# Designs tried in a protein design run: peptides against a protein of PDB entry 4AID. Part 65

Target 1, 242 residues: chain A of PDB entry 4AID
Amino acid sequence: FDIKRKTIEWGGKTLVLETGRIARQADGAVLATMGETVVLATAVFAKSQKPGQDFFPLTVNYQEKTFAAGKIPGGFFKREGRPSEKETLVSRLIDRPIRPLFVKGFKNEVQVVVTVLQHDLENDPDILGMVAASAALCLSGAPFMGPIGAARVGWVDGAYVLNPTLDEMKESKMDLVVAGTADAVMMVESEIQELSEEIVLGGVNFAHQQMQAVIDAIIDLAEHAAKEPFAFEPEDTDAIKA

## One batch from the design tools (peptide; made by RFdiffusion4, then SolubleMPNN)

Design b2_p14_4_s3 (from b2_p14_4, 7 letters changed)
Fold by OpenDDE base, seed 4:
Structure b2_p14_4_s3 (fold): chain B 242 residues (1-242), chain A 14 residues (1-14)
Amino acid sequence: as target 1 above (242 residues)
Amino acid sequence: MGVERLKEALAKKY
């Protein structure tokens, strides 16, 4: 196995991004670990567009598998077949920031699958899933203008906290999820308890600053492990507006 | 900056 690994300290936790051991049949595959939470992200893309394809067919599926359910909050055997509300929401959290970053005119089918393999009950796999999905896309050769970083920001005892634990989140007045590129914020989702707009905006800025280390880690992993970029030239759509 | 660095990293590899 040609295993490539990047390890960084991030918010006082070890983040590990690994490729080359699992899901080698995917265009990109990343095993991401933070604490004892482990996710597998896979990216697969079609090498041609379907005839008559008029929209970009991106599908993002976040899944918490039943074998991990012994450590998933809520402990219920998920009935195979329908995404839970959480899986639907997290799939959307991953989709939102990545969808705009595909090259305009690319209409080949893209499938991103994030699978929770282990949960430590401290580190939520959603942020880790966003990071892993970004990394898997950057490794895939798809015309993806990433990487995306992601961060959760809490507000605990009058301070910003990067990726608070599930226990620290009980004391948090903010659940702020931010995703962005090195240069721009792409997505904000927030649940706020009686905080000023200034604190919330400061939280977005804090998240964007803290995700730079993750973006740099994905770039370093991609330098060592990415596939050749898929040769895609968008059809010159400027010829249809003349 | 990040996307350009990724493109440059990929272009150095291939």
Scores: peptide ipSAE 0.021, ipTM 0.585, DockQ to the pose 0.916
Fold by OpenDDE base, seed 3:
Structure b2_p14_4_s3 (fold): chain B 242 residues (1-242), chain A 14 residues (1-14)
Amino acid sequence: as target 1 above (242 residues)
Amino acid sequence: MGVERLKEALAKKY
């Protein structure tokens, strides 16, 4: 097995991005770990467009399998087949920043699946899932103009906290999720309790600065492990306006 | 230095 791994310190936690051990049938596959939270992201894309495909058919599925909950007190068997409200929300959080980064005119089917394999009850799998999905797409050879990074920012004791634990989030006056490229913020989602616009904007900037290390880690992994870029030529839509 | 090579490889191919 040609296993490639990148490890960084990120917000006082070890982030590990690994490829080449599992899901080798996917176009891209990344095992991401932060603390004892573990996610598998897979990216698969069709090598041709369907006749009459009018829109970009991107599907993102985030899944928290009940077997990862072996440490979660709350024995409700999630019935197979319906996403929870959380799984639906996190699937959208992943979709929003990645969708605009595909090359214009690419209409081949793309499926991103993020599966929570383990949860430590401290580190939420959502941010880790965003990072893993970005990395899996960068490895896939799909015409994806990533990577994106992602970060959660809290406001605890009058300071910004990068990726607060689930316990630290109870004391946080801010739940700010940011995703972006090296050069731009692509998505902001926020729940805020009585904070100034200055503190919130400072939180977005803090998130974007802190995610650069993740973006650089994905690039370093891709330099070693990415597949050859898929041969895609956008239809010259400017040649129809002459 | 790494970011520029991936951006340049993608920008030369698309």
Scores: peptide ipSAE 0.022, ipTM 0.618, DockQ to the pose 0.210
Fold by OpenDDE base, seed 2:
Structure b2_p14_4_s3 (fold): chain B 242 residues (1-242), chain A 14 residues (1-14)
Amino acid sequence: as target 1 above (242 residues)
Amino acid sequence: MGVERLKEALAKKY
């Protein structure tokens, strides 16, 4: 196994991005760990476009497997077959920032699957899943103009907190999820309790600053482990000077 | 910049 690993300290926690051990049949595969929360992101893309494909067929599927449910609140009753509300929401959180970063005119099928393998009850798999999906796409050779980073920002005791624990989030006046590139914020999702717009905007900026270390970690991993770029000539080059 | 860095990193393999 040609295992490549990047480890960084991020928000007082160790983030590990690993490739080459599992899911080697995918175009890109990343095992991401923060605390004892573990996710596997896989990216697979078709090497040809389907005849008559009019839209970009990207699918993102975040899933919490029943074997991880021993540490997932409410996981004991997940019937196989329908995503939970959380799984649906997190799939969208991952989809939203990555979808616009594919090269215009690319209409080959892309499947991103994020599987929660373990949950520690402290570190939410959603942020980790976003990071892992970004990394898996960057490793895949797909015409993806990432990486994205992601961060959750809380507001606890009058301060910003990067990736608050699930317990710290109960005391937080803000649940702010941000995703972006090195240069731009791509997505904001926020639940806010009685905070000024200034604090919220400051939270977006804080998130974007804090995710740079993750972006740099994905780049470093990709330098060592990315597949060759898929030979794709876009019909129109005008869409992303990033 | 991030995409250019990734492209440059991939291009440095050749």
Scores: peptide ipSAE 0.020, ipTM 0.575, DockQ to the pose 0.845
Fold by OpenDDE base, seed 1:
Structure b2_p14_4_s3 (fold): chain B 242 residues (1-242), chain A 14 residues (1-14)
Amino acid sequence: as target 1 above (242 residues)
Amino acid sequence: MGVERLKEALAKKY
């Protein structure tokens, strides 16, 4: 097993990004851990475009499987069925910032799957899933102009809190999820309780600053573990306008 | 190849 691992301290918690142990059949695969929350992200892409493909066929699937619920009091056996509201929302939170970062004209099928393997009931697997998906894409060799970082920001006792625990979030006046590249914010999603625009904008800036350590950690992992870039050539769409 | 090298390779190709 050629296992490569990056470990950083992030918001007072240890973030671990690991590749090479699991899901070796994927183009990219990352096991991400924060506290005792563990997610597996896999990226798979088709090596050819389907005839007549007119859009970019990206699918993102986030799943909180019952294996994580084996430690959750009251975890009913959700049979494999319709995604929960949370799973649908988090799948969109991952999709939104990554979709625009693929090379223009790339229309090969891409599948990103994020599976929650363990949940500690403190660290939400959504942010960890965004980070893991970004890392898996960067390792895959797909024409992806990432990484993205992600962060949740709370407002507790008049201060910003990076990735608040589920208990700290009960006291938070802000649930702010931000995703971005090193240079740009790509996505903001927010639930705000009577806070000024200045505090919210400061929260976006705080998130973007705090995600740089994650972006750097994904880059360092990819320097050691990324596959060779897929040889993609976009069809010259300018040749059809002459 | 690192993500920066991937970005650079993609930016030189496209």
Scores: peptide ipSAE 0.022, ipTM 0.596, DockQ to the pose 0.165

Design b2_p14_4_s4 (from b2_p14_4, 7 letters changed)
Fold by OpenDDE base, seed 2:
Structure b2_p14_4_s4 (fold): chain B 242 residues (1-242), chain A 14 residues (1-14)
Amino acid sequence: as target 1 above (242 residues)
Amino acid sequence: MGVERLKEALKKKY
């Protein structure tokens, strides 16, 4: 198998992005690892638009599989069939920053599936899932103008902490999730306890700076492993408004 | 905080 791997040090942890071993039937597939937390992101897109499709049919599904549940807090018996509140939230966290980055007029079905394969009880799979989804899309050949990076920022002992552990997060006055491109912040989600707007804005800036290494790692992986770009010419919908 | 307000605040710092 032609396996491509990118490894970086990120926030004092090793991030590994791997493709070519698993889910080879997908358009893009990335196995991402941080600590002992492991996620599989897959991107699949239709090669044609459905007749009468009027909106962009992007579906993002983050899921914590029952085989990973031995290390997932509260995971002892997720009954098959409904996403948990967490799975629903994380699916939205992934969807929000990626949806705007598809080429305007692309209305082929896109399915992004992020599956938690392992959890270490330290590294939350959500950030890793965002990164893996971005990487899988960049590898897929879909008309996705990524990559996105993502980062969680904590505020512990008067300092910013990149991707705090679940234990460090108990002491954190901030849970700040940021996603963005190299050039722009795309999404912010934040839970904050008694912090100034200046500290929060500084946290967003810190996140955006720290995610550049992840963006660069996805680019490097894509240079070595991306499929040929899907030939998509947007219909010139701006020519009908004159 | 809306993403747009944060984007505008960051655009003033770069």
Scores: peptide ipSAE 0.008, ipTM 0.488, DockQ to the pose 0.032
Fold by OpenDDE base, seed 3:
Structure b2_p14_4_s4 (fold): chain B 242 residues (1-242), chain A 14 residues (1-14)
Amino acid sequence: as target 1 above (242 residues)
Amino acid sequence: MGVERLKEALKKKY
């Protein structure tokens, strides 16, 4: 097995991105670890467009499977069924920043699946899932103009905290999730308690600065493990010269 | 081919 791994220190935690061991049938597959939280992201894309496809058919599915339930708060055997509210929300958090980064006119089906394999009860798998999905897409050969990074920012004791633990988040006056490219913020989601606009904007900037190390780690992994780019030619509509 | 080479190929095409 040609296993490629990137390891970085990120917010006082070790982030590991691994490919080449699991889900080798996918176009891209990344095992991501932070603390003892572990996620598997897979990216699969169709090699042709369906006849009559008029929109970009991207599906993102974040899932916390029952085999991880001995390590996930709430202990319920999730039967194969409707996604939970959390799974639906996190699927949207992953979808929002990645959807705009596909090449215009690409209408082949794309499926991103993020599976929580382990939870440490400290590190939320949502941010890790965003990072893993970005990495899996960059490895896939799909016409994806990533990577994205992602970060959660808290405000604890008058300071920004990168990816606060679930316990630190109880004392946080901010839950700020940011995703972006090296050059731009693509998505902000925020829950704020009595903070100034200056502190919130500073939190977005802090998140975007701190995610650069993750973006660079995905690039380094992709330099060594990415598939050849898919030969995509959009049909010549004069609107793709921007 | 790494992400940078993909970005360069896409920047030349689009």
Scores: peptide ipSAE 0.025, ipTM 0.622, DockQ to the pose 0.124
Fold by OpenDDE base, seed 1:
Structure b2_p14_4_s4 (fold): chain B 242 residues (1-242), chain A 14 residues (1-14)
Amino acid sequence: as target 1 above (242 residues)
Amino acid sequence: MGVERLKEALKKKY
């Protein structure tokens, strides 16, 4: 196996991005680890457009499978079935910032699947899933103008906290999820308890600054492991206006 | 090819 790995310190935790061990049949595949939380992101894209495809067919699926619950006392059998509210929400959190970064006119089917493999009960796999999905797309050769980074920001004891633990989040007055590129914020989602707009805007800026190390880590991994860019030619829609 | 080269290739094409 040609295994490529990038490791960084991020918010006082070790972030590991790895490719080449698992899901080698995907266009891109990344194992991401933070603490003992582990996610697998896979990106697969069709090499042709379907006849009459009018929209970009991107599907994002985040899944917290019962294997992550192998250490969770009381893991009820989630039947193979309807996504949980969390799985649906996180799938949208991943979709929102990545969808606008595909090349205009690309209408080949794209599937991003994020699977939680392990959960440490401290590090939420949602942020890790966003990072892993970004990395998998960047490795795939799809016409994706990423990477995105992502961060969660808390407000604990009058300070910003990067990716607070699930226990620190109980004391946090803010749950702020930000995703962006090197140059721009692409998505904000926030739950806030009695904080000023100044603190919230400062939290968005803090998140965007802190995600740069993740963006750089994805770039470094992709320099060593990305597939060649897919040869896509958009139909010249300007030729049909004559 | 790195993500930067991918971005540059895509920016030159689109």
Scores: peptide ipSAE 0.026, ipTM 0.618, DockQ to the pose 0.161
Fold by OpenDDE base, seed 4:
Structure b2_p14_4_s4 (fold): chain B 242 residues (1-242), chain A 14 residues (1-14)
Amino acid sequence: as target 1 above (242 residues)
Amino acid sequence: MGVERLKEALKKKY
């Protein structure tokens, strides 16, 4: 097995990005770990466009499997079949920042699947899922102009906290999820409690700064593990100059 | 910068 691994310290936690052990049938596959939370991201893309395809057919599916449910807060046996509200929301959080980064005119089907394998009750798999999805796409050879990083920012005791634990989040006046490239913020989602716009904007900047280490880790993993880029020439020269 | 570095890294690998 040609296993490639990148490990970084990130917000006082060890982030591990691994490829080559599992899901080798995917175009890209990344096992991401932070604490004892573990996610598998897979990226698969069609090598041709469907006849008459007029839109970009990207599907993102975040899922928390029943084998992980015994370790997930609110551990109801999720009947396999319909996404929960959480799974739907997190799927959108992953979709939003990645969708604009595909080369314009690329209309081949792309499927990103993020599966929660383990949850430690401290580290939310959503941020880890965003990072893993970004990494899996960068490894896949799809015409994805990533990586993206992602971060959650809390506001605890008058300070920004990178990826607060679920317990620290109870004391947080902010739940700020940011995703971006090295150069730009692509997505912000926030729940705030009586905080100034200045603090929120500072949180976005903090998140964007802190995600650079993750972006660099994905690049380093891709240097060692990425597939050959899929040969795609956009019909329109207004491809996002990254 | 990041995407161009990735593109360059991918070009150096193949």
Scores: peptide ipSAE 0.021, ipTM 0.607, DockQ to the pose 0.900

Design b2_p14_5_s4 (from b2_p14_5, 4 letters changed)
Fold by OpenDDE base, seed 4:
Structure b2_p14_5_s4 (fold): chain B 242 residues (1-242), chain A 14 residues (1-14)
Amino acid sequence: as target 1 above (242 residues)
Amino acid sequence: REEIFAKRLERWAL
């Protein structure tokens, strides 16, 4: 097995991005680990557009599987079937920043699946899932203008905290999720308790700065393990809307 | 191989 791995220190934790061990049948597949939380992201894209396809058919599915239920709070009641509210929300958190980064005119079906394999009860798999999905898309050869990074920012004891633990989040006055490229913030989602706009904007900037190391790690992994870019040419009519 | 990801960025940044 040709396994490629990138390891970085990120917010005082080891982030590992790995490809080549699992899900080799996908266009891209990344096993991401932070602490003892482990996610598998897979990206698959159709090699042709469906006749009459008028929109970009991207689907993102974040899943916390029952085999991880012994490590995930409330996981014992996860039935096969309809996504939970959490799974639906996290699927949207992943979808929002990646959707705009596909090349205009690309209307081939894209499926991103993020599966939580392990949870340590400290590191939330949502941020790790965003990072893994970005990495899987970058490896896939799909016309995706990533990578994106992602970060959660807390506000604890008058300071920003990168990717607070579930215990630190109980003391946090902010739950700020940011995703972006190297150059731009693409998405902000925030739950805030009694904080100034200045602190929140500072949190967005802090997140964007801290995610650069993740973006660089995805690029380094992709340089060593990415598939050849898919041969796609936008129709001239789609280029006029750029 | 280092060029593949750079070429991807270049190919789509056009």
Scores: peptide ipSAE 0.058, ipTM 0.712, DockQ to the pose 0.646
Fold by OpenDDE base, seed 5:
Structure b2_p14_5_s4 (fold): chain B 242 residues (1-242), chain A 14 residues (1-14)
Amino acid sequence: as target 1 above (242 residues)
Amino acid sequence: REEIFAKRLERWAL
């Protein structure tokens, strides 16, 4: 087994990105761990476009499966159930920042699946899922112009907190999820209680600064473990419509 | 840092 691992300290927690042990049949696969929360992200892409494909067929599926040997809050989700509201929301949080980063004209089917394998009840799998999905795409050889980083920012006791625990979030006046590249913020999602726009903008900047370590960790992992880039030539016609 | 993503950029930013 050619297992490659990157470990960083991030917000006072150990983030581990691992590839080569699980889901080797995927184009990219990353096991990401923060605390005792564990997610598996897989990226798979079609090697050809479907005839008559007129849009980019990206599907992102985040899943919290109850069969993890840890307590996943939320009870017996049946294997064939409709996605929960949380799973639907987190799937969109992952989709939003990654979709614009695919090369224009690439209309091959792409499937990103994020599966929660363990939940520690402290570290939310959503941010970890975003990071893992970014890493899996960077490893896949798909024409993805990532990585993205992601961070949650809280406002606790008059300070920004990076990736607050579920307990710290009960005291937080802000739930700010940010995703971005090294150079740009790509997505902001926020729930805010009576905070100034200045504090919120400061939170976005704080998130973007703090996610750089994650972006660097994904790059380092990809330098060692990425597949060769897929041979894709964009059609000239899709470059001109920006 | 530049080489893998530069190879991607070189391959797709043409």
Scores: peptide ipSAE 0.057, ipTM 0.718, DockQ to the pose 0.294
Fold by OpenDDE base, seed 2:
Structure b2_p14_5_s4 (fold): chain B 242 residues (1-242), chain A 14 residues (1-14)
Amino acid sequence: as target 1 above (242 residues)
Amino acid sequence: REEIFAKRLERWAL
């Protein structure tokens, strides 16, 4: 097994990004760990466009499977069939920042699947899932202009907190999820309790600064483990110039 | 947009 691993300290927690052990049949696969929360992201893309494909067929599927239910509160009651509200929301949180980063004109089917394998009840698998999905796409050889980083920012006791625990979030006046590239914020999602715009904007900046270490970790992993770039020439080069 | 995409394509092609 050619296992590559990147480990960083991030917000006072160890983030581990690993590839090459599991899901080797995917174009990209990353096992991401923070605390005892573990997610598997897989990226698969079609090597050709379907006849008559007029839109970019990206599907993102975040799943908290029943085998992780022994460590996920309420997981034992998941009936097979419909994504939970959380699974639907997190799938969108992952989709939103990555979708714009595919090369224009690429209309091959792309499937990103994020599976929660373990949950520690402290570290939310959503941020970890965003990071893992970014890393898996980066390793895949798909024409994805990532990586993205992601961060959650809380506001506890008059300070910003990076990736607050589920318990710290109960005391937080802010649930701010940010995703971005090294250069730009791509997505903001926020639940705010009576905070000034200045504090919220400061939270976005804090998130974007703190995610750089994750972006750099994904780049370092990709330099050592990425597949060869898929030979894709966009027909419309003029659309890259605009 | 072009230079950022080109540099990233170069970074991913390297």
Scores: peptide ipSAE 0.044, ipTM 0.665, DockQ to the pose 0.106
Fold by OpenDDE base, seed 3:
Structure b2_p14_5_s4 (fold): chain B 242 residues (1-242), chain A 14 residues (1-14)
Amino acid sequence: as target 1 above (242 residues)
Amino acid sequence: REEIFAKRLERWAL
């Protein structure tokens, strides 16, 4: 087994990105760990376009299995077969920043699945799921112009906090989720209590700065473990307008 | 935009 692993310190926590042990049948697969929270991201893409496909068919599914080692809050009410509200929201948080980064004209089916395997009740698996999905896509050979990084930013005692724990978030005046590339912010989602626009914009900048270490870690992992890029030539759609 | 895409493709082709 060719297992590749990248480990970084990130916001005072150890982030581990691992590939080559699990889900080897996927185009890309990453096991991501922060604290004792563990997620598996898998990326699979079709090697051909479906006849008559007119849009890019990306599906993102985030799942928190009730039987993950650890307590998953709310696991007792998950009816088999429908995503919870949280799973639906996190699936959208992952989808939003990655969807624009596929090469224009690529219309092969892409499926990203993020599965929570363990939850420590401190580190929310949503940010970890975003990072893992980005890494899995980068490893897959799909025409994905990532990586993205992601970060949650809190505001506690007059300071920015990177990826606050669930307990620190109770004291936070900000829940700011940011995702982006090395060069650009791609998505912001925020809940804010009585903070100035300056503090919020500073939080976006802080998030974008702090996610660079994650982007670099995904690149380093991909340099050692990515599949060959899928041979895709986008049709020159600009030549049809002349 | 195309130059940033080309440089990223070059960095992935190395």
Scores: peptide ipSAE 0.051, ipTM 0.694, DockQ to the pose 0.105

